# Ledger of designs, part 23: peptides against a protein of PDB entry 6J54

Target 1, 223 residues: chain A of PDB entry 6J54
Amino acid sequence: NENLFASFIAPTMMGLPIVTLIIMFPSLLFPTPKRLINNRTISIQQWLIQLTSKQMMAIHNQKGQTWSLMLMSLIMFIGSTNILGLLPHSFTPTTQLSMNLGMAIPLWSATVFTGFRYKTKTSLAHFLPQGTPALLIPMLVIIETISLFIQPVALAVRLTANITAGHLLIHLIGGATLALLNINTMTAFITFTILILLTILEFAVALIQAYVFTLLVSLYLHD
Target 2, 42 residues: chain B of PDB entry 6J54
Amino acid sequence: QFQFTGIKKYFNSYTLTGRMNCVLATYGGIALLVLYFKLRSK

## One batch from the design tools (peptide)

Design b1_p14_2_s3 (made by RFdiffusion4, then SolubleMPNN; from b1_p14_2, 6 letters changed)
Fold by OpenDDE base, seed 4:
Structure b1_p14_2_s3 (fold): chain B 223 residues (1-223), chain C 42 residues (1-42), chain A 14 residues (1-14)
Amino acid sequence: as target 1 above (223 residues)
Amino acid sequence: as target 2 above (42 residues)
Amino acid sequence: MQLLLQALINFLLS
């Protein structure tokens, strides 16, 4: 372990970036069901997908539900990449801001353009919250306009920061545990317990960030 | 539901059409200001 | 126990 940020460097093999292979790897974990009654693993996966799909699409009308496949693929992709990134000696692509911006900007643009195309009046009215005093209308419209353009950045930065911070914290606590092993075994055991709890928390954070990212994209589509 | 008369019927922060008109008026005002300063500097 | 824990952490964080 060279430095704290060594795990975030894009891996290369024989001078070729293998990031593409890492990004495509989660797709292998979700095979296409071929039977009416699948095995236990696929059945659980399909059940989870159906539950999340039902919850996410509950706020959308019929036209909005056409985005269900895209949103579900997004949450499965981000969630799987985040979980796989918690494995030892693994690279998490979602720690790269470029990747998250690459996902956030097109999705945000698609939702915004779709909103302006099909619900122009509602989309324009969204720049002014209800009940705004007359004197604050021009200022608030400007703020809401800026807020709209910050949305894709906020999506990308939120995902990047949460995953990166979690990995750094695991690394720091792990390094501290190793250092304390030679100083005080009891203290090292306490820090190791914290490390275990933190790793469990990061598994939850990995799923939550995938859900929040997809949910916010979904909410932008609804607006 | 609020009942508005006069100019408040078209420009208000409560109705959908009123909010839309306020947004358009704001953008229009900004565009006119930018145009004014651009023409003044030219 | 210390060696095992150190080896485990090294495996996880190296």
Scores: peptide ipSAE 0.061, ipTM 0.732, DockQ to the pose 0.013
Fold by OpenDDE base, seed 1:
Structure b1_p14_2_s3 (fold): chain B 223 residues (1-223), chain C 42 residues (1-42), chain A 14 residues (1-14)
Amino acid sequence: as target 1 above (223 residues)
Amino acid sequence: as target 2 above (42 residues)
Amino acid sequence: MQLLLQALINFLLS
């Protein structure tokens, strides 16, 4: 069991933690365009960024679109880190709950404070859903208040749990496949097929979780 | 839209202002309760 | 084929 979590241990080089370098590495994959006519790779990246930006910011007002740079940087960061984490012998920083909380809490607080600063009435009214019976108003306000504070935790845990669970499943099924190679080749082939399907799923999950994370932050800003 | 009169005009779950007032009233009530128990404990 | 598969899986699992 100890071997299952070895991939989640923070890597060190010469006794020094290299987690900071790993976290900064995805930024190197997105260079700033310097030419009017960019290379094919950069053009594709810009095209993808523009598409995602248009889709995500379509639900926001002009004032909310000011956060587009932050949200796009966030989705690019989380998405790239998640995808890079699926590489063999790689470390996924997003499996660390501390990092995800470190991202979720400031972003959540920024959106909440922004909401209270610019739209105090609407933000306060958000604690009470429309059409609530009078008898349930106090209880529901308390529940919504608790829900607000759980939002950053839920956001971080969702990302961490999905990525971690995916990696664990890949390791478990992979280990089972190795064990079955010596027992029954046919069953090993089946498990290997499942492993391939699971890896494809994890690639999708990696992108979806990045999108969901940024989308939820965006929705909190929109509210 | 709903036409509210009296207390329902200020404390309702349908209007924005009404919802805000309800939230503030609930928080105020909780704060008063906490203050009461704090003062009671001396 | 088994050895190749084992090597591949070992590489993937690290």
Scores: peptide ipSAE 0.051, ipTM 0.715, DockQ to the pose 0.014
Fold by OpenDDE base, seed 5:
Structure b1_p14_2_s3 (fold): chain B 223 residues (1-223), chain C 42 residues (1-42), chain A 14 residues (1-14)
Amino acid sequence: as target 1 above (223 residues)
Amino acid sequence: as target 2 above (42 residues)
Amino acid sequence: MQLLLQALINFLLS
C-alpha cells in the first residue's frame, strides 16, 4: 500500500460516506430472539451476554442495574466493530478518535450527572480522598477535578490508540514480510510467523478493549 | 467512629460531610480568587 | 510457494 494510513480513511461510495452503514452493520449480527428455544447461534450469543452481564452488574445496586442494557449493548457494539475491523479490506470505525470521544463524553457526563443528582454528598466528597493531610487538600482537590475531566479523554484515546497501533503493526510486519520474501525465504518465514501471532493477539486485544471500555464506564457509574 | 469538635467537625478529611465541605471551601476559595482578579483587571 | 505466500499477504494487507 502506498499509505500506511489508507485503511483509516473513511470510505466513500459515489462520493457519499458509508460510515453510517458500517456502524450499523454489527447490529444485524445480533437479532432479537423470538422463541423460547432458539437456534444454537442465538443461544450462544445469549449465553455470552448473560455471562458478561452477570460479571459487570455484580458491583451495582438495583438502580445501577438499570444501566445493564446500555452497558451490554455498548460492549457488544464495540466488540463486534473491533472484530469486524480486523477483516481484510475493512474499515474500523473505532480507529476514529471522534467516534470514541462521541461515545465516551456522553456516557461520562451521564454518569457524572447521575452521581451528582442522586448522591450529591458522596460525589462531592469523592474529590477529596479520605485521610488527606489538611495542607494538601486544596491541591489534591484541583488534581482530582482535572482527573475527572481527563477520564473521558483517556477512555477514548485508550481504545483508539490500541486498535490503531495494532493495525499499523500488522501492516508494518506484513510489509516487512513481503520485502523479505525476495531477499531470504527463511527470514520471511519467521516474520510471517510473527505476523500470524500478532493477528491472533489483535483479536484478543479487540475484545479486551471493548470489555475495558465498558467496564470503566460501569465503574464510573458505581462511584 | 471519629469524633470531631470545633472547625474540625465541619472540615475534616475523614467524614463524608467533612470532605464535602472541604471541597466546597476549595472551590469557593478559587472562585473568590478568580473574582478578585477579574475585578482588579477592570 | 513464494508466490502463494505473497498473494496471501497482499490480500490481507491491501
Scores: peptide ipSAE 0.024, ipTM 0.693, DockQ to the pose 0.013
Fold by OpenDDE base, seed 3:
Structure b1_p14_2_s3 (fold): chain B 223 residues (1-223), chain C 42 residues (1-42), chain A 14 residues (1-14)
Amino acid sequence: as target 1 above (223 residues)
Amino acid sequence: as target 2 above (42 residues)
Amino acid sequence: MQLLLQALINFLLS
């Protein structure tokens, strides 16, 4: 590779960008059930969806549970794209901050506007923690306001940074392993072992980041 | 839980209404300050 | 074995 960031360049095939196809590809991994008793793969997928849905919706009231479909689709999308991004010669769309901001900002704004619309008093009161000294009230309200606006940025940056850092580490350790193969075979073996462990870790990180992203969106809805 | 009298009844950090009023007062104050400096700059 | 490892890593990193 010419540079370390070549894997993050939007891929083109025959001169045409194929990012749209890559983004749509995860949808093919989740077929709709057609039978009362499906095959093992679909059954496992349904079990995972039900498990995560049960955990995420446990903190929400009946009105909040109406967001279940959106939140579950979000976690499946991010999780699948992250896992697919770990395949060789693959492009991970979630490494693009623009994509993650494009998801985080609308979801955050929707939750905030929903809160202000249906629970105006509670939402406004949330800017001031209970029991604050009178002298600190103006400053704390400002801080909480700034904190609110940082939420979507933090959400997007967290996902982007973790996935990007993981890919970079795999590339760097892999490159180091190749370089060390001609210098010291023993050291190259150590770095290769680290590379394997890191790839396993990245699979976990891919799923965790999808879950954390969706969970935080869900928590913002609850607040 | 808490019994407040006077202005503390409407502006406190313990009751929901009091907290809301404090937030609104803070935003109102900031808005007035911004408006003041904007008008003063003209 | 070194050539195979190099080929594998090159395949994964390319």
Scores: peptide ipSAE 0.026, ipTM 0.722, DockQ to the pose 0.013

Design b1_p14_2_s4 (made by RFdiffusion4, then SolubleMPNN; from b1_p14_2, 7 letters changed)
Fold by OpenDDE base, seed 1:
Structure b1_p14_2_s4 (fold): chain B 223 residues (1-223), chain C 42 residues (1-42), chain A 14 residues (1-14)
Amino acid sequence: as target 1 above (223 residues)
Amino acid sequence: as target 2 above (42 residues)
Amino acid sequence: IQELLEAFINFLLN
């Protein structure tokens, strides 16, 4: 049973943790443009960043667009780490709940605090949905308050669970295909086909989870 | 479009200010209840 | 099942 989670153990070299290097590695894949006309790869990256930025910040006014840099850096980080984690025998830092909580809690608290500071009336009003019967108001306010505190936990657990589940399935089916190569080649081929389809799905999930994570943070900011 | 009078003017679930006041009243009520039980234990 | 649960908890808390 412990062997199932062996791929999720933090890697170390000579007793020193290399997780820091793994976390910093995606930053090298996004260099800053320096020339007026950059190469094709950087141009495509900048184009994608601009498109995603316009899409995510379309719901925010000018004051909310101040968080554009933070949200774009977050989606680029989570997206890049999730995609790189799908490499064979790779370690994904986003599979660690501690890391996701370390990102979710500060960002969530910042969004809630900024909302309370600049949009106090609107933020307080969100604890009570519009049109609620008078008798249900106290109970509903309590429920919405609890829901608020569940948001950072749900945000972290959702990302962790989706990425972890995908990794586990890829490892299990991949191991099954290798084991079936010597037992039944036809069955191994079917299992391998499922593995390919699953990997494609996990690529999509990796991007979607990064988008959902940043989108929810953005929505919490917008309140 | 909603004309509230009396207590409903300040405590309603339709207007922004009314919703805010309801939330504050709920929190205030809970705080008073907690305070009551703490003082009762003395 | 208990070992799996322990491994999962250890994974989460890493």
Scores: peptide ipSAE 0.161, ipTM 0.767, DockQ to the pose 0.021
Fold by OpenDDE base, seed 3:
Structure b1_p14_2_s4 (fold): chain B 223 residues (1-223), chain C 42 residues (1-42), chain A 14 residues (1-14)
Amino acid sequence: as target 1 above (223 residues)
Amino acid sequence: as target 2 above (42 residues)
Amino acid sequence: IQELLEAFINFLLN
């Protein structure tokens, strides 16, 4: 008899943590191409990476496009881990707030410091929107500064909350379906249908949240 | 594009340099305020 | 409610 959050506990085998292996597992699904014309799986992967890379780097100049490799690796990592986490009895590392903070804070700091390093005037000017009345300038600068420091927290919490909430809903609706099987088969069938629709939605949410996380990091770099 | 004179030449919410100076002035004021309260407590 | 809250806190701290 375990609680509702037991599925989110870090898994162990023989007392040894296997979280490291789970985190490294998605890298095996994306092998490096070795041929000019690869198989269908690698070709599709390269096509998807190319599409997302072109879309995400379109807002950046030549200097910003140097971040392409890091941003693409980030979206691939988060996306793959989120999708694999939807497998039955699987552990999703991105449901851990510590992991997402560990990714969000360094990336956010890097983008902010890069902005101050190469675009000092523009970065400082972003704390004050253009055309602000003179009386509102001090307060608005303070609010904008607070907004900046909320960004890394928002990145981590958004990803964690969306993925975790999806997992919880799947477990709750699944548990309700099993409980209603002996009570009312008709309502159990409706609940099961909702579960199927919810799982499809969570597949989309898994990819969207990976994209949003990476996109926001890219937008912070662009300022 | 915008022609400002006097104090608004350096502190305005329209030009890039003016916005930067406003931000720096705000941070400087806050820093001085914090410094004042820190020195007052001692 | 207390057990649920403790479980949630433990979940967040993991």
Scores: peptide ipSAE 0.175, ipTM 0.784, DockQ to the pose 0.020
Fold by OpenDDE base, seed 5:
Parts: structure tokens; C-alpha cells; sequence
Structure b1_p14_2_s4 (fold): chain B 223 residues (1-223), chain C 42 residues (1-42), chain A 14 residues (1-14)
């Protein structure tokens, strides 16, 4: 049990946490452009950011487009950390539920409060769907209120569970591959192939989860 | 467009104002119930 | 969710 979850323990050096450095490291991979024509790597990064920004902010008006910088920074942060976490023997901070809750709750609160501030009538009306029978109105309002408070929890747990499950599978199949090397070489090769396919899938999952997390925050802002 | 008369004008599930009033009425009702039980227990 | 709820309500009413 300790070996299975050893990769999820926060790394320390001389009793000092290294997690802070790990969280800050992805920021170094995305430098700011200083020229009209930048390097190929920077140009590709900016192009990707622009494409994702257009998709994310298409549902928002001019007031909602103010959140573009924060939303894009969020997706870049979560995406980069998830991808780097797939490196061998690496620690992903996003596997920690505490970190994801720490991101989800403030962002959710900000979106909800922003909605109440600028769209008070619409935000209050969201607790009651249109065309609801009169007898079901009180119960449905209660359910929608509970649903609202579940949103930040679901947002954090979804990200954490998907990344954590992927890491566990990679470690388990990797360990099985090593164990089968001395038992059956052919079976070990098959298991290794599955491991490679799984790692590719986890790269996709890492990006998708980052996008979904950011998208849901954006949708909550739009009400 | 929807035309409502009486209390249905203020409490309906179709108009924005009606939905808002229904939500506020529900929260107000819950608050009154909580207050009633709190005063009852004392 | 709203579409699902509307579909369910319509099923109950029709």
C-alpha cells in the first residue's frame, strides 16, 4: 500500500516542502513574447492560447471577456502541471484534493458572486427552471440550491480522481511489466504495450481535464 | 407573451420576475420555518 | 440538466 501511493506524497528536502518549486516550475515553460515575430516555440504557444481563448470566450459578452486572462492562465497551469506529472517518479500537485479545492472554491465563489452582482435577477431565477409546475417549485428550488453547492466539489473531485486514477494505473501496469520480465517475456511485452497506450491516453486526459475545469468555471460565470 | 393576473403575475415559472419572486418566497418560507423551530425549542 | 428536467416534466405532463 505504501509503494502504491508513494508517488502521491508531497516531496520534502530537509523537512522543507519542494511542492512550491514544483508548482512554480511550469510557469518557466511559457515565457512572454517580446517581439512581433517570436521564436517558433513561443509562436506556437501563443497561437494555441489564442485558439483556446476564442473558444472559451465565445459564450461571453464584453464584460465576461474580462476573465479571459484568468481562465487562460488557469488552463495553462492545470494542463502543464498534469502533463509534467506524467514523467517518471514525478509528483503532480493536482492529484491533491486540497489543492484542487483551493482552486475550485475561490473561483466558483467569484463566479457566483459576480453573477449576483451584475445579473442579480437572472442568477436568482436560475434556481427555478422555466415551466416548472407550481407544486414542485419549493422542492426544486431547494434541489437547485444544493446543486449549486455541489459544483465546486464536483469540479475538484473530477480533476483529482481522473488524474489520480491514471497515475495508479500507470504504476500498477508498470510494476506488473517489470515482474513479468522474469516470468514470461512475451506477456511482459504485451503489458508494456498497454502501458504505452495508457500513457498516451493519460496525456489526453490531462489536457481534457484542464480544459473541462476551465470551461466549467467559465460556464458558471455565464450562469 | 405570457399574460398573468393576480398573484400569478408575481409568482410564475415563466417570467424572469416571477421566477425570482418564487425563489425569494421559498427562501423566506424556509427562514420562517427555521425561526419557528428555533423559537419552539426554547 | 435543464433539458433533461424539461424532458422529464414533459413526460409527466403528457
Amino acid sequence: as target 1 above (223 residues)
Amino acid sequence: as target 2 above (42 residues)
Amino acid sequence: IQELLEAFINFLLN
Scores: peptide ipSAE 0.118, ipTM 0.776, DockQ to the pose 0.017
Fold by OpenDDE base, seed 2:
Structure b1_p14_2_s4 (fold): chain B 223 residues (1-223), chain C 42 residues (1-42), chain A 14 residues (1-14)
Amino acid sequence: as target 1 above (223 residues)
Amino acid sequence: as target 2 above (42 residues)
Amino acid sequence: IQELLEAFINFLLN
């Protein structure tokens, strides 16, 4: 199907899905340290992971810090996939809503269930904001429960929408630039400049969305 | 630091226990309503 | 526009 969204179709080689390899590929970019003093690249990666880990886990107690490995792996995975997706003619698995739901729902459910398991009173109390008038309690509790169930959907859709929208814009402006090369070179140059700026923005968005996704999961865990 | 007496001691929106009880009461009420409509439908 | 919308829906459901 040759449409605007053709770039988002899951790639397949000879009937075999390459998406599995694409999902696993980012893992190769983060090798485990082997030396006491590693290469500069590995050291920088470890430094970044350490910084993000300290920043994200600062709000959690010892019990919450148990999730540090999972959250760090999540942010590294989403971040790496999002950045790799900005490469030309690359496929980003995180543009697929199914994948993001597949990540959001289990993580959200895990955080919610963990909250109910270890912080039962606080978790139940979270359905009712403090200081609510007595007459509004039933309705507000219902709204808060609905809000809770919307969280995984919002989490997945936010990531999917932001990454997908960025990719669409890059493709559209890129296509427009190519089309304008034969029509008006000056306008094509302007469009190309916008494309470059947009690409830089999308790099930032890719990292931010990965961070926000992980942060929100962590925040839900903190309750 | 709220001092409540009577029913407000157990059902309030200020204390953690009170909020929990209010939530449980709300869920219980909804469950009873659903049960009522199910029994009425039968 | 309808085709685009359908393609988008198909993309979301893919």
Scores: peptide ipSAE 0.213, ipTM 0.788, DockQ to the pose 0.020

## One batch from the design tools (peptide)

Design b1_p15_1 (made by RFdiffusion4)
Fold by OpenDDE base, seed 1:
Structure b1_p15_1 (fold): chain B 223 residues (1-223), chain C 42 residues (1-42), chain A 15 residues (1-15)
Amino acid sequence: as target 1 above (223 residues)
Amino acid sequence: as target 2 above (42 residues)
Amino acid sequence: MNLFHFFTLYMAVLW
């Protein structure tokens, strides 16, 4: 069991944590364009950013679109770190709950404070669903208040749990395939097929979780 | 537009202002209860 | 892109 979680230990080199360098590494993959006609790779990246930006900002009014740059930087960061984390023997910073809480709490607080600052009446009214019977109003306001504070935790835990569970499954099934290769080649082939399907799924999950994380932050900003 | 009369005009779950007032009244009530118990414990 | 670099730096500092 200790070997299963070894991939989630923060790597150190000469006693210094390399996590800082790993977190900064995705920034090198997205250079700023300087030319009118960019390289094919940069053009594809910009096209993808524009597509995702158009989809994410379609829900927001003009004031919400001011946060577009922040939300797009967030999705690119989480998406790139998750994809890089699928590489063998790589450390994924997003498996750390502290990292995801460090993203979720400030962004959530910023959206909540922005909501209270610009639309105080609407933000306060959000604590009471429409059509609530008068007798249930006090209880429901309390529940909705608690729900609001759980949002950043749920956001961080969702990302952490999905990425961590996926990595653990890949390690377990990968280890099982290697063990079964020496016992029965037919069973090893079945487990290997499952491993391939799981890796494809994890690639999709890595992108979807980045999108869902930013979408939920975006949704909290819209409310 | 639901035309509510009396107290229901200000405290309703259908209008934006009514919902806001209900939330504020709830928080105010909780704050008063906490204050009451805090003063009673002294 | 500049904000992306800022975000990566911010997260690196939080660690």
Scores: peptide ipSAE 0.032, ipTM 0.751, DockQ to the pose 0.429
Fold by OpenDDE base, seed 3:
Structure b1_p15_1 (fold): chain B 223 residues (1-223), chain C 42 residues (1-42), chain A 15 residues (1-15)
Amino acid sequence: as target 1 above (223 residues)
Amino acid sequence: as target 2 above (42 residues)
Amino acid sequence: MNLFHFFTLYMAVLW
């Protein structure tokens, strides 16, 4: 059973962790434009960034739009790392909960601290929903406080769980297909079809999770 | 526009300031309870 | 793009 989790072990070469190089690799895929008229690939990348930026920033006020650069860098990072992680024999850093918490906690804390700094009254009032009966006020304030602290954990766990579960499922079904090829080719074909559908789903999940992660951070900033 | 008079003006679930005061009062109450139990245990 | 590279570097250092 050690073989199932082998893909999640941090790869080492000559005793040195290669994880740093893997995390830096997406930066090579997104070069900074140097020309007024860019190559087709860079033009498509810029177009995608502009589209996603317009969609995400439509929800924010002018002050929230100052965070656009950070949010766009985040979605590009998570999206690129997730897509690269779907390549065979690749390591996905986003399967590590430590990495996702390392992103979620600082971003969440930054949004909460900025909220308290610029809109102290509204941020404190957010702990109490409007129209709450007087008797339920203490309980709801406690629940909302707990909810606030769970937000970064939920954000990190959502990303980790979805990517990890998808990869594990691909490995399990992939292993099953290989085992079934020696037993019954017809059943192996069915499992192979499921594997293909699952891989397509995982590509969609990889992009959706990057978007949802960034969107939720964005929504926390808006509040 | 709810015109609240008296204590309800400061502690309301409908006004922004009232909600803030309710939250502060709740945290203050919890802090006092924790302090009470901490001092009582000594 | 520059901030993206900075962010990737930051995450690489945090690992």
Scores: peptide ipSAE 0.031, ipTM 0.759, DockQ to the pose 0.423
Fold by OpenDDE base, seed 2:
Structure b1_p15_1 (fold): chain B 223 residues (1-223), chain C 42 residues (1-42), chain A 15 residues (1-15)
Amino acid sequence: as target 1 above (223 residues)
Amino acid sequence: as target 2 above (42 residues)
Amino acid sequence: MNLFHFFTLYMAVLW
């Protein structure tokens, strides 16, 4: 009985948690350019960052663009950690709800506090949608306040659940394919094909989740 | 352009200030209710 | 890039 969740246990080597090294590993893949003329790999990375930056910042006003650097660092971090997590025998820190909450709560808090600080009237008015009947106002304000507090949790859980579910599914189907190889090669080939398709999907999901996470944080900032 | 007269001018779901005032009024009402029950429980 | 490295370091320290 393989513990299906064993892959999500924080790896320890000689009693030391390696999670810190795994979290830092993406920083090694994105070196800071020291030359005026960058290497091809760095140029491609910069191009991708510029493209994503242009797309994300197109939604934001000039004041929101001040957060561009933070949002871009966030998407690169989540995206890189998620992609690296799809490597075999790799640990994905983003499968840990604690880590994702650790990212979501401060970012959400920062956006909410900045909203209240710079646009108090608009931020308070946001708790009441336009055109609401007078009788529904108290209930709707309560719902919207609860919704606001659920936002960071929903943001973290979404990222955690999608990545965790994907990894579990890859593990299950992978185990099934290996078991089926001994029973029927044809069925094993079908399951293997599904596994490949799933892995491709997980690569897409890994990037999408990074984008959605940063987009939602950015949308909360825009409010 | 909605011409709001009287109390509706300050408590509207259509104007930014009206929405803010409604939210503040709801929080104030909830706070007063909580205070009332807390003081009544003593 | 510097903020990215800072963010990764920050998250690594928070773990």
Scores: peptide ipSAE 0.030, ipTM 0.755, DockQ to the pose 0.420
Fold by OpenDDE base, seed 4:
Structure b1_p15_1 (fold): chain B 223 residues (1-223), chain C 42 residues (1-42), chain A 15 residues (1-15)
Amino acid sequence: as target 1 above (223 residues)
Amino acid sequence: as target 2 above (42 residues)
Amino acid sequence: MNLFHFFTLYMAVLW
């Protein structure tokens, strides 16, 4: 693989971008339950959704809990896309900064506007940390205002960077392992072991990034 | 409960209302400065 | 050894 970034190029089939189909594919993995007693797979999925929902919504008031459906759909979407992206010859949509910004900006704006609409006093007070010396108030308010606008960018970049870095690392070590097979089998075995451990780590990172993204969006709710 | 007297009651970094007023005062000051320079530049 | 080479080649082809 001479081009380390080839896996991040948007795939085209017959000149048509198939990115939309890839993004929609995870939805097929989560069928809607219609029975009282579901299949084991659906039951496990429901249990996981309920578990994550309980953990994330525990910090929110009743009004914040109205966002539960959106936040759960978000974590399931990002998590599933990231996990599917770790499959060989797969494209990870979350490596595209444009997609992550496309998610981060609307969600951030919705949370900020919701905060200003329902708790204007608290939202305005958030621009000034508690205990700030009087002389630093104007400067800190400006910094916090800038920080607010950087939040969606930081959210998107974090997800993009972590997933991209992980994929690149897998490619690099994978390439190194292949090269070392012809030089020294023992060193190739060591690098291969590292590769396997790294792939396991990336599965964990994929889920953690989905959680962190959703959690940070959740924390921007002023509940 | 911190009892603030005078101007500190309205402008403090501890109370919710005080923090809000400080933020509003900061934005108001910036807006006035921008307005001043904009009017002066004409 | 043979299985290791197989999996290494398999992973290398997949990525």
Scores: peptide ipSAE 0.016, ipTM 0.687, DockQ to the pose 0.014

